# Designs tried in a protein design run: peptides against a protein of PDB entry 6RGO. Part 111

Target 1, 392 residues: chain A of PDB entry 6RGO
Amino acid sequence: MALKLLGFNQDATCFSVISSNKGVTIYNCDPFGKCFELEKSTSNDEELDFLVEMLFSTSLIAVVDKTIGASKRKKLKIVNTKRKATICELTFPHEIMDVIMNRKIICVVLKSDQIFVYDISCMKLLRTIDVRGEKLKSTSKFRNSEAVGDIGVRVSLSTDNNSILCYSSYSKSDKENAPLNDIVVFDALKCIQINVLPAVHQSNIVCIACSPDGMLMATASEKGTIIRVFKTIDTENDEPILVNEFRRGSRPSRISEMKFNHDNTLLACVGESDTIHIFALPVTTTEADANEDDTLQQSSHSLSSSINGLQYISKGLANRFGKIIVSKIPTQSQQRHVAYIKIPENAKYRIGFPKDTTNTIHICGEDGNYLVYSIPRNEVGPCTLVKSNTFD

## One batch from the design tools (peptide; made by RFdiffusion4, then SolubleMPNN)

Design b2_p8_3_s3 (from b2_p8_3, 3 letters changed)
Fold by OpenDDE base, seed 1:
Structure b2_p8_3_s3 (fold): chain B 392 residues (1-392), chain A 8 residues (1-8)
Amino acid sequence: as target 1 above (392 residues)
Amino acid sequence: VNIFELLK
């Protein structure tokens, strides 16, 4: 059967898939098994397409039927999975491109480059963000997005209650073809812009991941060769703080998904390549000054490996137009993966990090494999397969 | 209506 992956929920306790014959199925990860099915409403040989976002391990899902020819691509359904009942329906002026949620907020991304922000508790609209801004409303040139179907506004939301929303925005260039290479950081609860990271890549941003706590953000462009990690809220001299620059590879390859683990120590990425890459983030040891006065003199020469955290002061090159360009980290200081998983060629995979095991990653494939891997901590190498299950 | 009451 042809499977399409929808992905993991926020804590990797469940994942969702589309089966061409069955419709949407949600699997529980542990114990492994089907926990919900949404039956196909039509016997037509049309390729099924859905958005399904699950709220953690709860009975709340958001569903959009994106199937071609379906008049439902503008309709968000909130479903109680225990009752198999629609509890709320919202209709939008444009096709829904993405839906993301946490315990406080639902964000709905439209094909019009609008983000609708809702309070999940009552489905009250808090904000409509127009990423194109008012100047582009007058030019009714909808780019015939028929040929460029995959470049749109990308979003990521913190899984905590602070509800930090990161989204891609158009650079302020007078060019008719401004890239989606700026990032806006937005407090979705207060409905305020917190930060703007200008020109974080040279080309359109195609993947964003927010950390669970909303303090970090990872970005990748359509080239997918470099991943950049920024602080979301903190700035140095009103400039964006680049924490890490990771090299996935030398060859262009699209990144479809990135995830932080729950303690912000790991960043995983997956996409069109045969490899899931896992990168280590520097642990900010807050030296709690444990002033334990214990006088024991033992002269152990601790080889202080001075990891000179080169605070690269990002000297923002103010270009002639007053735009801060995020300085590139020199290629020699670009970090590589610390761990990897080989996946079948041409199989799409999705990734998730469980809460309770920060060294474990969950993956699922359109090949019908659900796999649990252990991540090595002390060496650079392959992840070890711990558990395998199959689904159809 | 609180959606979380409809999930109980």
Scores: peptide ipSAE 0.342, ipTM 0.918, DockQ to the pose 0.766
Fold by OpenDDE base, seed 3:
Structure b2_p8_3_s3 (fold): chain B 392 residues (1-392), chain A 8 residues (1-8)
Amino acid sequence: as target 1 above (392 residues)
Amino acid sequence: VNIFELLK
């Protein structure tokens, strides 16, 4: 049967799939098993297309049926999985492209490059973000429908209550074909823009991940060769907002998903390649509590490849040209993965990090495999398979 | 209506 993966929930306790015969199925990871099913609305052999976002391990899901007709693609249903009942239905002016949520906020991304931000507790609209802005409304001929399906606004939301929303935005270049290569950091609760990261890639951003706490974000372009990690907030200490640059590979390959683990020590990426890559992030040791004596000389071979090559373009030019955040970091400072998982070629996989085990990753495939891997701590190498299950 | 009350 054709499976389509929807992904893991925020804490990787569940994952969602579309089965061509059953409709939407939600699986629990531990104990492994089917926990919810949404049956097809139609008996037709039409290819099923859904968006499903689950609120952690709760009975709350957001569902968009994209299978039949332009009207259904504009409807968001909030469903109680225990009662199999629709709690709320919202209709949008345009097709829904993405839905993300946490315990406070639900964001709905439209094909019009609009983001609707709601208070999840009452479904009150807090903000409509128009990513195109007023200037681009005149020149944006609706990109011809066929080739354009893949380049839209990308979003990621922190899983915490701070509700930091990161989204891709159009560069302010007067070019009719401005790339989606800026990032906006937005406080979704306060409805304020926190930061803007201009030109973080040369081409359109196709993948964004926010850390669970909203302090970090990762970006990848349509090339998928380089992943950049940024602080979401400017710190007073003149610290660089670009904290890491990772090389996934030399060959172009689309990244479909990235995730941070719950302690911000790891970043995983998956996509069209045969390999899930896991990168180590520098632990920001807060200097404060290092007073206790325990002389465990763990020879941390600090892979402090000193990012000495951030030539601070002197403060004088930064005042006229907005913060050039991406100086060309020399190719030599690009870190590789510390761990990897080989996956079947042409199988789409999704990734999730469980909360309670920082060195464990959950993955699931459109091949019907749910796999749990252990991530090596002290060596560069393959992850070890710990558990496997199958689903249909 | 609080949506979380409708989840009970």
Scores: peptide ipSAE 0.335, ipTM 0.916, DockQ to the pose 0.810
Fold by OpenDDE base, seed 5:
Structure b2_p8_3_s3 (fold): chain B 392 residues (1-392), chain A 8 residues (1-8)
Amino acid sequence: as target 1 above (392 residues)
Amino acid sequence: VNIFELLK
């Protein structure tokens, strides 16, 4: 049976899948089991396609049926899973590409490169962000919607109540073919732009992850070889702060998803490769708690891994075209993964970090495997499988 | 109508 993965919820307590026979199914992670099903409304052998965004483990989901015809692809349904009832329906002028939510807002991304920001409590429209806005004045040429494949506006939202929205934007250039390589940081509650990170990659951004608190973002381009981590709000001399540059690999491979753990100590990435990579972020120890005098002489051989404080080389190299390019960290200073998980080749996986266990990762595959791994703390190596379940 | 009231 063909499974299609939709993903984990914000805290990895549930995941959603499309089963060819059943339609949309939601599984609880612990105890493992099916908790919701949305039955297939159609007898046709059409390939099922849905967007499903969950609000944590609550009975609220947002659903878009992409299976049948252009009309349903423009409809967002808010569903109560306990009652199996649609409680709200919104219709958009264009196809819905993505839906993301937290406890405060829903963001709806359209094929028109518009982001609709709603107050979730009342479904009031707070803002329409037009990511094309400045370009629409110069080139009325809609890129023929068929040939522009997977390159659209990407979004990520903080899972907290601060509701920091990160989205990809077009670089300011008079060129018809400007890439989606800028990031805008937006307060989705106040509807204020907080920051703009120009040219964070040379090519289009295809994956963004916001940290749960909204203080960090990770970005990957179409190449998927390098992941960059930035501060979202903080700037240094009005320039973006590059915290880390990670090397996933030397070969190009699409990254489909990235996630931070709940304490911002780990970043995981998954995609078309046979490997989930987990990277360690530098913990900024705030020096504040230095005063407790407790003389416990535990001769812990602190392996002083001289993490040479990578001086923030924020030096934006002005390229020959006057574009600020985020300086590439020299290839020798690019960090590798600290942990990894091997997955079947060509199997699509999704990742989630549980809230209560910061060194645990949940993964699920279109192969019907739900797996829980422990991440090694003190060594570079494979993750250890702790729990496995199957679903269909 | 508050959506969260419709989830009760």
Scores: peptide ipSAE 0.317, ipTM 0.911, DockQ to the pose 0.782
Fold by OpenDDE base, seed 2:
Structure b2_p8_3_s3 (fold): chain B 392 residues (1-392), chain A 8 residues (1-8)
Amino acid sequence: as target 1 above (392 residues)
Amino acid sequence: VNIFELLK
């Protein structure tokens, strides 16, 4: 059967798939098994397409039927999976491109480059963000730039209650084809813009990940060779703080998904390549708890020595070209993966980090594999397969 | 209506 992956929920306790014959199926990761199914609403041989976002391990899902010919592409359904009942239905002026949520907020991304921000508790609209309208206020020319193919507004939302929304925005450059290479950081609860990171890549941003706490974001462009990690809220001299720059590879390859683990120590990425890459983030030891004298000198010293190469060279060469966050990180200091997983060529995979095990990653493939890997801590190498299951 | 009350 053709499987299409929808991905993991926020805590990687469940994942969703589309089966051509069954419709949408949600699997529980542990114990492994089918926990919910949405039956195929159309008898037609049309390729099923859905958005399904699950709210953690709850009975709440958001569903969009994106199947071709269906007038349903503009409809968001909130479903109680336990009751198999639609509890809310919203209709949008444009096709829904993405839906993200946490315990406070639902964000709905439209093909019009609009983001609708809702209070999940009452489905009240808090804000409509018009990413094109923000561009048009800066650039007087209404070009209906038909979004050329797959390039649209990307979003990521913190899984915590702070509800930090990161989204891609158009550069303020007077160029008619301004790339989606700015990032806006938005407090989705207060409906306040917190930060703007201008020109974080040279090309359109195609993948964004927000950390669970909303303090970090990772970005990747269409090239997918470099991943940049920034602070979301904190700035240094009104400039964005680049925390890390990771090299995924030398060859261009689209990154489809990135995820932080729950303690912000790891960043994973997956995409069109045969390899899931896992990068280590420097643990910001807050210097505060240095005073408790407890003698457990266990050998954690060895990994810290390799991270010390991040010299903050704050040299302010504001050259005349638009404020591209030029990597101030020398190409030689670009960190590589600390761990990897080899995946089948041409199989799409999705990734999730379980909350309780910071060195475990869940992956699932359109090949029908659900796999749990252990991430090595002390060495650079392959992840170890811990558990495998199959689904159809 | 609180949506979470509809999940009970």
Scores: peptide ipSAE 0.345, ipTM 0.918, DockQ to the pose 0.773

Design b2_p8_3_s4 (from b2_p8_3, 4 letters changed)
Fold by OpenDDE base, seed 2:
Structure b2_p8_3_s4 (fold): chain B 392 residues (1-392), chain A 8 residues (1-8)
Amino acid sequence: as target 1 above (392 residues)
Amino acid sequence: MDIFKLLE
């Protein structure tokens, strides 16, 4: 049967899949097993497509039936899984592209590059963000550039109650085809824009991850070779703070998902490559505990494995692209993964970090594998498989 | 409407 992965919930306690014959199935990770099923509403041999966002381990899900029929693709259902009942339904003017939520906020991304922000408790609309309208205020030309293919607004939301929303926006450049390479940081509760990160990549942003606490964001472009990690709120001299620059690989490959672990010490990425990469973030020791005199010289041997990679003479092109935040980190500071997982070629995988175990990662594949890996702490290497289950 | 009360 063809499986399509919908992904993990916010704490990786559950994951959702589409089965061509069954519809949507939600699995618990521990104990492993089926916890909910949404039956296929159509008898037709149409390819099932759904958006399903689960609110942690609760009985609340948001569902969009993206199966054939323009009306269904515009309809969000909020469902109680215990009662198998629709709580409410919202209809949008355009196709729903994404749905993201936490305990406070639900965001609905439309094909029109609009983000509808709701208070989840009452489904009150708090804000409509018009990402195109923000561009049009800067660029007077209404190009109905039908966003060619998979290039649309990307969003990520903090899993905490602060509800920091990060979204991709169009560069203010007078170019008719301005890329989606800006990031806006938005307080979804207060409905205030709190930061703007201009031109974080040279090409369209295709993946964003917000940290659970909303203090960090990771971004990747359509090239997927470089991942950048920024502070979301904090600025230095009114400029965005780039915390890390990670190199996934030298070959272009789309990143489909990135996740921070719950303590912001790890960033994982997955996509079209045969490898899940896990990167270490610098632990920001808050200086508060500097008083205990325990002289454990943990020699942080930064294993800067000096891979003598190519001296790309990038001297010449810096002057013509506007202030790309990228120019401040020397290309020599690009960190590699600290851990990896090999996955089957052409298998789509999704990733999640459980809350209780910061060095554990959950993964699931369209091959029907649910896998739990332990992440090495003290060495660069493969993750160790701890648990495996299969689903259909 | 309080959605969380409808989950109880």
Scores: peptide ipSAE 0.382, ipTM 0.933, DockQ to the pose 0.770
Fold by OpenDDE base, seed 3:
Structure b2_p8_3_s4 (fold): chain B 392 residues (1-392), chain A 8 residues (1-8)
Amino acid sequence: as target 1 above (392 residues)
Amino acid sequence: MDIFKLLE
């Protein structure tokens, strides 16, 4: 049977798949087993295409049937899985490209580069973000959306109640073909733009991940060779907004998904490559005032490695061009993965971090494998397989 | 409409 992966829920307690014969199936991770099925609406041998987003381990799912006809692709159904009942249906002016949610917010991304932000509790529209409309003040030519294939607005939402929304936006370059290489950080509850990160890559952003708390964001371009991690909020302490730059590889490969773990210590990425990469993030020690006096004289061997090379480009030109935040981090300072998982070549995989175990990762494949790996803490190396299950 | 009440 052909399987298509939809992904894990926010806490990696469940994952969703499309089965060509059954329609949408949701599996529990522990205990492993089928928990929900949505039957296909048609008996036809048409390739099934769905968007399904699950709200944690709740009975709430958002469903878009993309299988047949332009009309269905514009409809979002909110479904109670316990009752197998549609709670509400929304119709959009354009095809739905993505749906993301947390306990407060649901965001719907359209092919028109619009983001509709709703209060999930009542399905009240809070905001329509027009990612093109900010550009249209400068350039009248609608790119005929037909010719520019799989390049659209990418979004990620914090899983917490702060509901930090990160999305890709068009660069303000006068070029008709401006890339989607800016990031906007948006408070989805207050409907306020928090920050704008200009030109975070040279090419279109194809993957974004927000941390669970919304404090960090990871980005990858269509090249997928470099992953950048940013603070979402400008801190008063003149700290760099770019906190990490990771090298996935030298060969171009599309990244399909990235996720932070629940404590923001790890970032995983998966895509078209035979390898899931896991990167370590520096622990931001909030210096809590640990006044405790413990005088352990561990000898300060001053590795004064002279980071002399940050030429302060002089203050003067800063006013008109939004700070090019991407100081060229020297290619030598690019961190590699700390851990990895080998996956079958050409198999699509999805990733999830469980809440209860910060050093565990869940993965599932279109090959019908659900796998649980332990991540090494103190060494660089392969992850260890802890549990395996199969699904159909 | 309260969606969470409709999940009970």
Scores: peptide ipSAE 0.374, ipTM 0.932, DockQ to the pose 0.776
Fold by OpenDDE base, seed 1:
Structure b2_p8_3_s4 (fold): chain B 392 residues (1-392), chain A 8 residues (1-8)
Amino acid sequence: as target 1 above (392 residues)
Amino acid sequence: MDIFKLLE
């Protein structure tokens, strides 16, 4: 049977799949098993397509029927899975492209590059963000996006209650073909823009991940060779702080998903390649606990690697082109993965980090495999398979 | 409407 992956919930306790014959199925990870099924309403041989976002391990799901020919692509249903009942339905002016949520906020991304932000508790609209801005409203040329591939506004939301929303935006270039290479950081509760990261990549951003606490953000372009990690809120001299630059590979490959673990120590990425990559983030040791006085005198020779601080003289060429965030990180200091998982080349996979085990990753494949891996702590190498289950 | 009360 053809499976399509919808992905994991925020805490990787459940994952959702589309079966061509059954419709939408939600699986529980532990104990492994089906916890919800949404039956196919039509016997038509049409390829099923759905958005399904689950609110953690709760009975709340958001559902969009995206099946071709379905008049439902503009409808968001909020469903109670225990009662099998629709709580509410919202209709939008344009097709729904994405839905993200936490315990406070639900965001709906439209094909019009609009983000609708709702208070989830009452489904009250808090803000409509128009990513194209007012200047582009006059050029009612909807790019017939039939021919320009799956390049739209990308979003990620913190899983905490602070509800930090990161989204891709168009650069301020006067060019009709401005890339989606800016990032906006937005407080979704207060409806305030916190930060703007201009030109974080040379090409369109196709993947964004926000950390669970909203303090970090990872970005990847359509090239998928470099992943950049930024601070979301903090700035240095009113400029964005680049924390990490990771090299996934030398060959272009689309990244479909990235996730931080719950303590911001790991970043995983998956996509069209045969490999899930896991990167280590530097632990910001808050200097507070360094007071334990353990006097162990071990005389290990200080290899004074003279990191000659090449003061790159900021030649202030105020060229009118948006300040590309020039990576201050030399290309030679680009970090590689610390761990990896090999996956079948023809199977799409999704990733999730469980809350209780920071060195464990959950993965599921369109091949019908649900796999739990242990991530090595002290060595660079393959992850170890801990648990395997199959689904249909 | 309180959506969380409708999940109980």
Scores: peptide ipSAE 0.382, ipTM 0.934, DockQ to the pose 0.764
Fold by OpenDDE base, seed 5:
Structure b2_p8_3_s4 (fold): chain B 392 residues (1-392), chain A 8 residues (1-8)
Amino acid sequence: as target 1 above (392 residues)
Amino acid sequence: MDIFKLLE
């Protein structure tokens, strides 16, 4: 059977898939099993496509039927999975490209580069963000909407209640071909822009991940060779704070998903490559005031990995064209993965971090595998398979 | 409408 992965929920307790014969299926991770099924509404041999966004392990899902030829591509259904009932339906002027939610906010991304922000509790529209409207104020020429290929606005939302929304925006350039290489950080509850990160990559941003708390953001471009991690809110001298620059690989490869773990110590990425990469983030040791007293001589050979504190060389290379280019960290200072998982070539996988086990990663594949891996703490190497299940 | 009350 052809499976299509939709992904994990916010806390990796469930994942969703499209089965060609069944329609949308949601699986629980522990205990492993099917917990919901949305039957195929059409008898046609059309390739099924859906957006399904889950609200954690709750009975609330948002569903969009994206099947080719479907008049439903502009319709968002909010469904109670326990009752198998539509709670509400919203219709948009354009095709829905993405849907993200947390306990407070639902964001709907349209093919028009608009983001509709709703209060989830009442489905009240809080804001319409027009990512093109900002570009059109700078660039007088309407590009015909048809030539916007596979590169649309990307979004990520914090899973906490602070509801920090990160989205890709067009660079402030009078050039007709301005890339989607800026990031806007937005308080989705207050409907206020809180930060703008200009030109975080040289090409369009294709993947964004917000940390669960909304304090960090990871970005990847079409090249997928470099991942950058920024602070979302904090700035240094009104400039964006680049926390890390990771090298996934030397060859271009699309990154489809990135996720932080729940304590912001790990960043995982997956895409078209045979490898899931896991990167370590610097733990900000809050210097807890070490009160002096307890002399316990535990001779733990602290492998002082001299993490040479790479001084933030915020040397903004102001190139002759006034574009703030985020200075590339020298290639020698680009960190590699600390852990990895090998996956089948060209198999689409999705990733999730469970809340309760910060060194565990959940993965699922279009090959019908649900796998749980342990991430090594003290060594660079492969993850260890802990649990496996199959689904159809 | 409180959507959470419709999940009960």
Scores: peptide ipSAE 0.338, ipTM 0.923, DockQ to the pose 0.786

